# Peptides against a protein of PDB entry 7Z53: the designs that were tried, part 54

Target 1, 150 residues: chain A of PDB entry 7Z53
Amino acid sequence: PRIKNQADCIPFFRSCPACPGSNITIRNQINALTSFVDASMVYGSEEPLARNLRNMSNQLGLLAVNQRFQDNGRALLPFDNLHDDPCLLTNRSARIPCFLAGDTRSSEMPELTSMHTLLLREHNRLATELKSLNPRWDGERLYQEARKIV

## One batch from the design tools (peptide; made by RFdiffusion4, then SolubleMPNN)

Design b2_p16_7_s1 (from b2_p16_7, 13 letters changed)
Fold by OpenDDE base, seed 3:
Structure b2_p16_7_s1 (fold): chain B 150 residues (1-150), chain A 16 residues (1-16)
Amino acid sequence: as target 1 above (150 residues)
Amino acid sequence: TEDVAAIEAERAAAEA
């Protein structure tokens, strides 16, 4: 069922049935984490995209996060920079661009957006823990090791 | 989570 009250939704989901923090999102989270096999949707299958998905401002091996919005303090996917952004065209009032993810469909299906968001958070969590355990690892090592675990 | 912790511990030990 589509969520009518969109107050707790990320801006992208203003016309979508799922919102972060909703029961639907939680259920999707569980299903995605349980059934996830290939993380190429999160990290990108091509090197240029993979680099754009990373936080290159430090040596923490993190994926890039949204700089404008958070979900109760938790990370959201970064925005893409598309010339003809279909997300902006779909809802001109919201003025929210499409998310950037390894899967180009991330902004087409709320379920994918939610899954990618969760896996983004998990990667960054893992990278953070790996940094704590291995303080001499550089950003590349942290990123790769976290990616292997995800 | 326990599997993740185990993997992290192994890697930490290898780099110690």
Scores: peptide ipSAE 0.014, ipTM 0.459, DockQ to the pose 0.025
Fold by OpenDDE base, seed 5:
Structure b2_p16_7_s1 (fold): chain B 150 residues (1-150), chain A 16 residues (1-16)
Amino acid sequence: as target 1 above (150 residues)
Amino acid sequence: TEDVAAIEAERAAAEA
């Protein structure tokens, strides 16, 4: 493992539990966190999903953000448009859809939601900075370069 | 961020 000092760490293997007695939530969380190392789950592994996660309304290379809610002016993940949205079924009174993210589990675990939110903000920050530094870059270039940095 | 800015500034100069 890359982390040699494991005294205060919980090791995880894809085929084995992290710890005796660990539950599925912990396992899924660890799996998701490892995927964030390369941020692949933020951007989506499939091209159709990746496109849906992008803001295509401009040439700024940004990821899409929630159009209904913000966190004190800061971006939140956009909502998905699932036909049978399990999040809507969980609490029918709240009527809050699932978040759209590269990892479908982002709406299941608050930790994933938070991490995806942070990385979305970081991407958009980077894209904005890259636009300032490279004003001739189009949205695709900005998106790809920001993605590589994240 | 400073390192990123420096790298991208060099890229911008090269592509100008």
Scores: peptide ipSAE 0.015, ipTM 0.481, DockQ to the pose 0.023
Fold by OpenDDE base, seed 2:
Structure b2_p16_7_s1 (fold): chain B 150 residues (1-150), chain A 16 residues (1-16)
Amino acid sequence: as target 1 above (150 residues)
Amino acid sequence: TEDVAAIEAERAAAEA
């Protein structure tokens, strides 16, 4: 879907997937949505990113969650740590950085952000349930098994 | 698309 309000666009160079100025962005959006089938956009398709998306502080197999904000007690995506954060540049008064997800475009498309958030919550829910059912599983096992179910 | 509860039960049984 195309965002009609260009004022809400993140000022990316070359291509702004969320902005209506490029028809190619529509294709990218569709590709991003279809990629949720294999959940690669949630977990990351590269190992360094995948590790950054995980909560590595325990053996619960959880994905990392936002440490500053929650949505009525529910988890939100963690923030990325970008030097020139385009989300901060888009709305300087809000001072909300971009989210970190398997897709770097997650913060560029609110629909993707929402879906990533939901799948984050689902993964963590599944990991928690699996831990309850299989208390001897370590974090890696819990993470992988939850990922398979998602 | 499988039932989550069924999958979890199967995995629990396999681990037991």
Scores: peptide ipSAE 0.014, ipTM 0.460, DockQ to the pose 0.025
Fold by OpenDDE base, seed 1:
Structure b2_p16_7_s1 (fold): chain B 150 residues (1-150), chain A 16 residues (1-16)
Amino acid sequence: as target 1 above (150 residues)
Amino acid sequence: TEDVAAIEAERAAAEA
């Protein structure tokens, strides 16, 4: 998704614009698409990462969202907390850290960032609907069921 | 999607 509300969104600028037709972009796009089945790009393939991607502050089964910025009221990916954040190092003027996602390359290519954002929103939408339909489900159940649907 | 909604409805019914 394109960031629509510039006043409330993350001013994310890549250090170097990548050509959409570059081999690197194509490879990353393919990798993201191939991850659709297991959704590892969204949920993480390892348990420690998966836990960090979740919102553990409630029992709603949600993925964590950015706490600083939104896209016209819609969720953005949370920031990672790296000691040597490559996004901060490569574009010091923008001062935007890397996003946290199941795929650590989420901030390297806008295509990955947008896809991760969409799937994040979809998961949280599904979890919200499942909570509405099943009010007694706990956060783990909601998270797992939403993940299975995605 | 409609398929997702159907799955959610089925799960809701199963848990009721």
Scores: peptide ipSAE 0.012, ipTM 0.425, DockQ to the pose 0.025

Design b2_p16_7_s2 (from b2_p16_7, 13 letters changed)
Fold by OpenDDE base, seed 1:
Structure b2_p16_7_s2 (fold): chain B 150 residues (1-150), chain A 16 residues (1-16)
Amino acid sequence: as target 1 above (150 residues)
Amino acid sequence: TADMEAIEAARAAAEA
């Protein structure tokens, strides 16, 4: 759920509320990193979220990437489109919205954000290689096969 | 089998 006390803590959606720097935050980060074994935190465990994380503009089986920014030419996580974006609320001057990933905590934990970014890049790299090896595969096949490898 | 071969090839390329 969304944190109700927005005065003292970042108003993110999470199972257990925790302010940055708390032991609870660290524990949640560790658990999220461990969940990468089944890649559910990268691809999303819910179908609506999983669809939003994909690039549906082509048949390349890619995950969506940021359309505004790149990291020295490399892909970044796409931005979410939240009605009340907590990332915009926590830092008014930065004006950077929350990232969209399989875990809603991605923008709250820089380490998790970095890991999701790396796995995003790896998926898209694998999908590109699979397309080269199998030119007749459609986007769904490429996406699923790349997800299985990750 | 062809799919498995493609997966293994892609995995090998990823590890290289």
Scores: peptide ipSAE 0.016, ipTM 0.547, DockQ to the pose 0.024; fails the geometry check
Fold by OpenDDE base, seed 2:
Structure b2_p16_7_s2 (fold): chain B 150 residues (1-150), chain A 16 residues (1-16)
Amino acid sequence: as target 1 above (150 residues)
Amino acid sequence: TADMEAIEAARAAAEA
């Protein structure tokens, strides 16, 4: 039986098979890194989402961070406020909602979560540095300039 | 410009 509803599918593309010269018994995959850092995945491609990803409580140009949890003092992605949060539904015992990011898959793929977390931290670091270098810049300027650097 | 210098400084700090 094949999945017929493609709307419920997460697209994955399988790389070409690779056979080592001396070992044809093990089917391996070509190690290809074709992905790049997409700013839209971090900052959001739509303005409403982009605003929700920002810390609007100050003029520091920061991205919003998790208000409940930190990673040994370091920032984590903020939680989304989804009705019928799929992350809550998939593991009811954990009671951890989905992370909010520019990519809706942020909580579905740990590697994306990690990448977005790192880039969030880097953005906030850069914004902080830019603030120290340019104390007269407002939050919008700091946010945009940090976004350009990332 | 001052803005570009600040950006370069921030980028350098990020790479450190």
Scores: peptide ipSAE 0.016, ipTM 0.540, DockQ to the pose 0.026
Fold by OpenDDE base, seed 4:
Structure b2_p16_7_s2 (fold): chain B 150 residues (1-150), chain A 16 residues (1-16)
Amino acid sequence: as target 1 above (150 residues)
Amino acid sequence: TADMEAIEAARAAAEA
């Protein structure tokens, strides 16, 4: 079926087909990476979302991190604040809301969640390093410079 | 130039 509203679509990229070496009718794909999570998906393409993804409590240029959970001391994505949180509704026993990220798919695909988490950590690491190297930089500068590196 | 040096240093640290 054709979806008219492309905003409802989740973009996926299909790998190129492998050349059939024999009389095989089954489509095989090349074992290669054909998709990548752009950093824009981490930071958000919209300014309001981008602001919500940042830690605005200080001038360290950090992205916001989860305030409830950590992974052995390492940061996790912050939770979103949805009125009707589908993550809470689909798994009531877990009581875990959807993650907030630049990509709304972050909570839908664990692979994306992992990637966004890694890039979140990397950004914060870079921002921290930049702060150490440039103590006079404000949060905006640190955020932007770290964003450029990621 | 100091800014660029800091950026490159941060990049290097990230790649180390």
Scores: peptide ipSAE 0.016, ipTM 0.526, DockQ to the pose 0.026
Fold by OpenDDE base, seed 3:
Structure b2_p16_7_s2 (fold): chain B 150 residues (1-150), chain A 16 residues (1-16)
Amino acid sequence: as target 1 above (150 residues)
Amino acid sequence: TADMEAIEAARAAAEA
């Protein structure tokens, strides 16, 4: 059946192949480092979620970070506040809730959690740099400009 | 224009 709610879909892309010369037995991937990245899974595609993912306590344009834990001084994703938190229910002894991200499935896939964490750190790094370069920019400007760069 | 210059400056600062 055709999926009507496209917002619930995980974007999946098939990369284009690259064949070197006459040797077509080895399939290489096109360099996608400079390609456009849809960071909607990091920032949230809906405005209410996007606001919840931001640090609104200052005018630094930062994304919210975990207030309980850090990774050797580095930021981690903030925890979600779910009524029936599946992460808490899965392992009751650990008592670790699900992470809050633009995609609610982030805690279900360690790969997504890692990527979201890295992009969170990158955003906050960029926002910090932009603040240094443009001290008159407010939090909204810093957030939006950093988001564009990511 | 000003935004692009700021972005480029930020990228340059990150690489320095």
Scores: peptide ipSAE 0.015, ipTM 0.522, DockQ to the pose 0.027

Design b2_p16_7_s3 (from b2_p16_7, 12 letters changed)
Fold by OpenDDE base, seed 3:
Structure b2_p16_7_s3 (fold): chain B 150 residues (1-150), chain A 16 residues (1-16)
Amino acid sequence: as target 1 above (150 residues)
Amino acid sequence: TEDMEAIEAARKAAEA
């Protein structure tokens, strides 16, 4: 896959920025997609991040969703809270922060953002269905079982 | 895992 929209450039300071037309951007996209198999981009590979991605306000086993915006009534990824948010820095006028996902690059490429959004919705759908089928399951069980199915 | 497998298949197709 290739990134074609140059407006989606996200700066990096330690390495080359993720900008369309750069080899780094292409490689980052490929590398990110290859890591989808372990679902780390959706659920996070570290426990602190994984907890931040979950809705911990109930026992429904849901992933957290955006509290400010929806897409025609459907869930969007929650926003991250970065000190120097590269998404805000990229476009001062838009004033939209980066999304929070299991991968910090989730907002760098629209393809990843879209896929993460779809998988978020699917997880929450599965968790909801599992709750209906197994009313006594707690949030942890629902979350883990839905994660296994995704 | 089903979605993960689908994503892997899509990735392989996209890289070809």
Scores: peptide ipSAE 0.019, ipTM 0.418, DockQ to the pose 0.021; fails the geometry check
Fold by OpenDDE base, seed 5:
Formats: sequence, C-alpha cells, structure tokens
Structure b2_p16_7_s3 (fold): chain B 150 residues (1-150), chain A 16 residues (1-16)
Amino acid sequence: as target 1 above (150 residues)
Amino acid sequence: TEDMEAIEAARKAAEA
C-alpha cells in the first residue's frame, strides 16, 4: 500500500528555518524534490553512505529497512544513529529517531520521508524480482541492476 | 539480451 500520513506518526525536525512563502523555502523544497528524479538521494551520493543504506547481511541486493517498525507489513526507512538525535528531541515521548537516507532531509519533511520510503520499497521489490528471474546474480549485481531501473 | 528481458519483466512486475 501507498504511504499515507507519515507526519501523523513520526516527529520531524528542521535543519533550516521554514518560512512559508519565501523563495528560499520554495527553492530548497524544489531542489530536494528534484533529487528524486534520478533517485540519487535515495541511494546516497557518497560510497560510505551508500554502503550504510544497503542490507549487507545477505546477497539479495536490498536496501536496509527499519528493524523496529513497518507500515502495515511494508518496509520503512532504517533509523540513523545520531548521538544527539534531533528527532528524538522534537518529541521525547514518541521515542522515534531520525531516519537514515541519502537525503538528510528525510526526517525533516514528510513528503521526503514518503518518497524515500516509496523508492526504498520499489528498489527492494525490483531486487526481489530480479533475484527470482536471475538466481545466480549476487547481491552487488542485484543492487546495481535494481538501482538502474529506479 | 537475457538480462534485458529479465529487467523488463521485473519492472512490469514491480509496477503492477
């Protein structure tokens, strides 16, 4: 199922001031959304981050998923491991840390969280299908091929 | 060719 109302369940933080109607806010949002066109922000622009976003426990070519929560059986983004997690500080009772994603804004804007989650699911679905069709492919091949399709 | 066919099949399956 499609992700709905992520903001209702997860606290968010802002790394920059949110000024509704300002050109800066609009531009930043547009730039962030543009990053999803090539899905580069889903996979991470740097190799160390890209590796941290992958499920390296198997050879299935999957991206890492949240180990604590699911969305009605569907995957969510994994949590980051920040010393002073700003997401935890926004709502101390919720105890939900920031998400780990290629875009640092993944926990700042519900729209980005949703898109990252959807693309995560899409990648993993593609990788799963590719594994079914190509059983001999290793995790690296599956990951790269799925990434190319996304 | 086999890889491309597999990719196409996977894409269709994922988008269905």
Scores: peptide ipSAE 0.016, ipTM 0.532, DockQ to the pose 0.023
Fold by OpenDDE base, seed 4:
Structure b2_p16_7_s3 (fold): chain B 150 residues (1-150), chain A 16 residues (1-16)
Amino acid sequence: as target 1 above (150 residues)
Amino acid sequence: TEDMEAIEAARKAAEA
């Protein structure tokens, strides 16, 4: 899906990943949104994946968030459950698996991780706002409408 | 349309 209002779009940057020995930073500045982005990678192109990316514990139309970690109270991407998780194999002592996103490469590039995180937060924000505006909407409606706006 | 306008306003408020 595409963002309907391009004025509220998030720029999607493709640059070199962070140095291997450096800390990975996650962008969370929503006021830095300036350009159009295709958010299809956030939601997944396959229905089973799309379903796994959603929070199915309620009728709020939210995307799933990390259950172990937060970024100063802000949501992070949920962890995937890969049989042979390359992120775990890279650093077994850290025991941090790859993130789950619409694009499996989200954990390979810090920029993608950051953008997916931002879009996750934006979706959940929009879904929350839509719930406030339309209290009778169920989770499916909230999810779909928020998806269209993102 | 009404929802879109409200969402746009909410986005602007969140960015301020």
Scores: peptide ipSAE 0.009, ipTM 0.455, DockQ to the pose 0.021
Fold by OpenDDE base, seed 1:
Structure b2_p16_7_s3 (fold): chain B 150 residues (1-150), chain A 16 residues (1-16)
Amino acid sequence: as target 1 above (150 residues)
Amino acid sequence: TEDMEAIEAARKAAEA
């Protein structure tokens, strides 16, 4: 695995369906995995949200990434744009808004945030690979095909 | 099929 931060104990990899530690941790991670089977939590189940989660600035079929922060060069979820952002209101010292994801709970549960982040990275990786394999595909095709693979 | 094989290989590499 190329993910260095394994402390999050995310069973993202095929060989690791669950991480030991606590029932709560296992439950949350399993629930996240099951929710991501159709990837609706990543891509959004509603079209307006799905569009907002995409990078529409190019034809690469990518999901939008955070424009302010990266994790050692790796993508993070984009921030949401809420008038009354609960993340900002809860922790005023941090001044970090909630993440934008297919699941509104992404910022409420660290496990979900991590999972969404990983799947975001995976989608963008797949889209990039698909572009190399199919140079004539447009952004919509790349996005849809990557979504199917995820 | 070739594309899918390449994609699968890429996925496996990413998970390693």
Scores: peptide ipSAE 0.008, ipTM 0.431, DockQ to the pose 0.021; fails the geometry check

Design b2_p16_7_s4 (from b2_p16_7, 11 letters changed)
Fold by OpenDDE base, seed 4:
Structure b2_p16_7_s4 (fold): chain B 150 residues (1-150), chain A 16 residues (1-16)
Amino acid sequence: as target 1 above (150 residues)
Amino acid sequence: TEDVEAIEAARRAAEA
């Protein structure tokens, strides 16, 4: 690729073209939901952030999860540790800090929060399976391989 | 890419 620093890249996805049923010159696309995931939003584009998003307490290659709350036993995003946490300021009664994710906007948009949460769970699930299949792999290998799949 | 089969197996397992 022409750009060496992939963190500076804006990913693009183009749907497959479909043959039109009518005589039209406009490029048609397959009537299917097509999308791609920019994993940088989950894993972080900066190495210091990426490390903070990982569970470094073991060699399982997992992403860090919330230590205070779970969703019916399933993982939630970890909380950030901001000096002036805007999430706490908006609702002092709830006392819920901003989530930590690869995208700092994760707490601003519920859609992003949900997506990040799902991909967090998916990563950890994949890492767990990879560990089962490859017991000799260390945490770094598990993390990297799971990230490639996500 | 090492252990391609394991990766694919993990994908299938994760989907189950």
Scores: peptide ipSAE 0.017, ipTM 0.555, DockQ to the pose 0.028
Fold by OpenDDE base, seed 2:
Structure b2_p16_7_s4 (fold): chain B 150 residues (1-150), chain A 16 residues (1-16)
Amino acid sequence: as target 1 above (150 residues)
Amino acid sequence: TEDVEAIEAARRAAEA
């Protein structure tokens, strides 16, 4: 199965069901709303995870993006690096690792994955815009300000 | 509002 959007499909491991029930959709929305204020589902609630979700290769305040796949040129969530990756174990033929996000369930529910992807893109868009408006801000400032806006 | 729109868009995309 693949996550669909208006322009293209987001690559997703085949072990995930194509059409989750309406209850799951509602629950995903509720779960997102519970963390909506702090956006912990995107940024992580723990410092080690938060650091791993950031692009630390520059001072642009960006979140890390997938290094293997893009969605018609647009960013996807990075993969996690687990020794015993449950996503790989679920469907060995697909060979797609779990996505890394602030919410550990990101790869279990396609709705969460798509939402996290959109919010990832929004953060990076905001950080880019903030950099344009405030050229002297460093990566930490850009990241934090974008996080506050998202 | 942007986050709400993103969530709604994601939900619609998942249901398509």
Scores: peptide ipSAE 0.016, ipTM 0.447, DockQ to the pose 0.023; fails the geometry check
Fold by OpenDDE base, seed 3:
Structure b2_p16_7_s4 (fold): chain B 150 residues (1-150), chain A 16 residues (1-16)
Amino acid sequence: as target 1 above (150 residues)
Amino acid sequence: TEDVEAIEAARRAAEA
């Protein structure tokens, strides 16, 4: 959650944040990074989620990007569409909804958010390059090939 | 990493 005292909070699902007075250990951080080996946390493990993470407006094989914000012209994760968005509830002043990613913890751990963002950009970069090299590939092929490389 | 480098190399070669 978007609270000031992150040192006393344990990253959890955004719908149920916990601050029991413990911090993330180096070991836990390493384990979290290890989860990106298969990239399932980026692309989603479930097909409905995976589809929602893709840009379906074209045949470029891209992942969806934030439609409201960019980081100096660079892509950010798209926002999720939650009725009771816990990200909005935890910090009503910021009015920033939860990010949509393959890992539900993306909005809870800034490190994961950053990693997801970087991998999003990398995927889209790869898909763009693959399209340039293979102009006849459709969006599905581009997406899958880029996913394999990541 | 290796695949990325290969793609970039191929792109550079195609642009030459």
Scores: peptide ipSAE 0.013, ipTM 0.453, DockQ to the pose 0.022
Fold by OpenDDE base, seed 1:
Structure b2_p16_7_s4 (fold): chain B 150 residues (1-150), chain A 16 residues (1-16)
Amino acid sequence: as target 1 above (150 residues)
Amino acid sequence: TEDVEAIEAARRAAEA
């Protein structure tokens, strides 16, 4: 599913006037978009991060979703648990913490948030369908197979 | 082969 209504979305805005004009930010965004086959931006390239991005409360092979907010019933990215959250420090009035994603640059590039959200939803959709087709698959199998499809 | 068929079915469903 796609993000159709932003009214119920988390107001993730950073007051950083230099970020939109940063060549590094633009380059990183382009690299992330062109590396969609890798999908490391969604699943994480490091094992500890990858585990934190998964829903480990069941055997459904799902990625973790936000526990505080939804977009008209649809999933949003989970929040990270940073000691010094740069997103909270950037815009103290908004009081929105950084999202947790496979790409650590997601909190630095809000432009990637929507894409990560869409791919999160797609993974969970695929995992759910694979569970329906293969009821005996465990969470690891469902997660890996859905990851391969994405 | 069964796994491949399941993946293909999921892909077809994703495209619909």
Scores: peptide ipSAE 0.016, ipTM 0.480, DockQ to the pose 0.022

Design b2_p16_8_s1 (from b2_p16_8 with V2E R5K K9M Y12W)
Fold by OpenDDE base, seed 5:
Structure b2_p16_8_s1 (fold): chain B 150 residues (1-150), chain A 16 residues (1-16)
Amino acid sequence: as target 1 above (150 residues)
Amino acid sequence: SEEEKIAEMQKWIAEN
């Protein structure tokens, strides 16, 4: 990405340095962390799903977040809209549907839910930061650039 | 209640 404000830093940068004079060791650690992430799990591997995972109500390049619930002010994954939602069937008392993610297995493998939630938050954080650094970027640019960093 | 749902969801996420 093209950073206009050199005074600001963006962590978790993969390709080019996120900060002028960045510590190489820290960058390598960040790159190693993100290298183990299959982005398709978060963003979806197909365009229809990818669009459903995005917040299309603005030009901020954000992923969609849960509109009903937050975790102490932090974003949660949006709910899916499944016929015969298995999450509702497994826990009838809670009545919480499955989450929408890049991979449907996220609800079947709860271990992935936390990771996807964190990555959702990270993407939105990055997109927000990129918007601050590049205010003329549209939502598509912000989304793509944030996706590249994650 | 909504609060119970939130708590359950948070617990589920935290435990996995």
Scores: peptide ipSAE 0.029, ipTM 0.593, DockQ to the pose 0.031
Fold by OpenDDE base, seed 4:
Structure b2_p16_8_s1 (fold): chain B 150 residues (1-150), chain A 16 residues (1-16)
Amino acid sequence: as target 1 above (150 residues)
Amino acid sequence: SEEEKIAEMQKWIAEN
């Protein structure tokens, strides 16, 4: 996703850090870990799902991308192919099916959708670069190596 | 509803 209209933006502000003195300093971390990325949300934790998340039409080791929509040429998450798609049932006027991701929450929590999208793009970028560096690697090798880097 | 808002956002994400 990319912001095309400023009017569509939802403002988000963060509080500025407090400085102990008059001098400008870099804020020290007081928390060891605030967040982490679980790759299983992108790649899937089950083998059948993992295969469905991959682009199996070639040996490039890519994740599948949306076939209907792009973000000015950039990839979006693929839609799932559910018989009874809850996203379609929720808002029939929108007519946008649920996204397919390693975590089913991608469509339930829009906050996750962007992260999934970015990581999908990163994976495909890495796989593409790895293919350039290692032309003889097959799709499985490219996929696994890219996944390790992400 | 919240679900409807999510659907609209999903649509926006897909199209933008």
Scores: peptide ipSAE 0.024, ipTM 0.503, DockQ to the pose 0.045
Fold by OpenDDE base, seed 1:
Structure b2_p16_8_s1 (fold): chain B 150 residues (1-150), chain A 16 residues (1-16)
Amino acid sequence: as target 1 above (150 residues)
Amino acid sequence: SEEEKIAEMQKWIAEN
């Protein structure tokens, strides 16, 4: 389930509910550990993050994709907009920012980056197929239905 | 290291 209020206790999927304090790092770790079960690694467990991961420029229910680069025509994760981007600081010659994903570990483990990329593509594929089958569905419906399938 | 792998991935992306 998505977290709407940081002050509330969180019912984690397939885990005990947690009542996190103000420590964002601890919450991120808990969410990341259960991400492969509830797909929060793709969609985000916090509503502000979830919104930032979506393509809000249309009513197609898509997740946002990288606007600068593609992988042989296929989608890559969007870049984050961090003030002090650790990826830029680590490799100043490459000048590539950290990726934005539902799991904060996306730029800490390349395996997660690849997996998140594949699931991003799968979501967008599903949303596109659902749009074809249900032309009257709006972006919210498409997004939620695709999320249920993933 | 993981950081080195990420750097390599970023380099690949930058070159494509």
Scores: peptide ipSAE 0.076, ipTM 0.666, DockQ to the pose 0.058
Fold by OpenDDE base, seed 2:
Structure b2_p16_8_s1 (fold): chain B 150 residues (1-150), chain A 16 residues (1-16)
Amino acid sequence: as target 1 above (150 residues)
Amino acid sequence: SEEEKIAEMQKWIAEN
């Protein structure tokens, strides 16, 4: 869960300066980690978001990956499509929009982004493995089973 | 700095 009291600090997004002396970032990290039980930070806690996080172009049960960038051939989180993208606004030179993940804070903290990226990769790895083991499973089954394992 | 954080993120992602 996201920290409620964020008034003590300007919201931190990617390419934004962190608030000195604030424990908000630490708490956000902890909260994100504690929510790992249901992995909602990866898969989303709401159905519309969850659907947007999935690769719906096939029946492989994969999460969507970035279509523009990879990390040495490895998947990155997809970009969100925000009208007022804080990631773009805070650093115009970078011109990298916010990442889309189950946690809206994904681009606010590099550590969370990294973790989400890792878990994205793990899900897709698991889904791929499950497909190999269970060729008759459709995308929904693969997605759900991989989600349960992650 | 934020740049350092981004760099750290990139490094972490690359290594995992």
Scores: peptide ipSAE 0.033, ipTM 0.634, DockQ to the pose 0.029

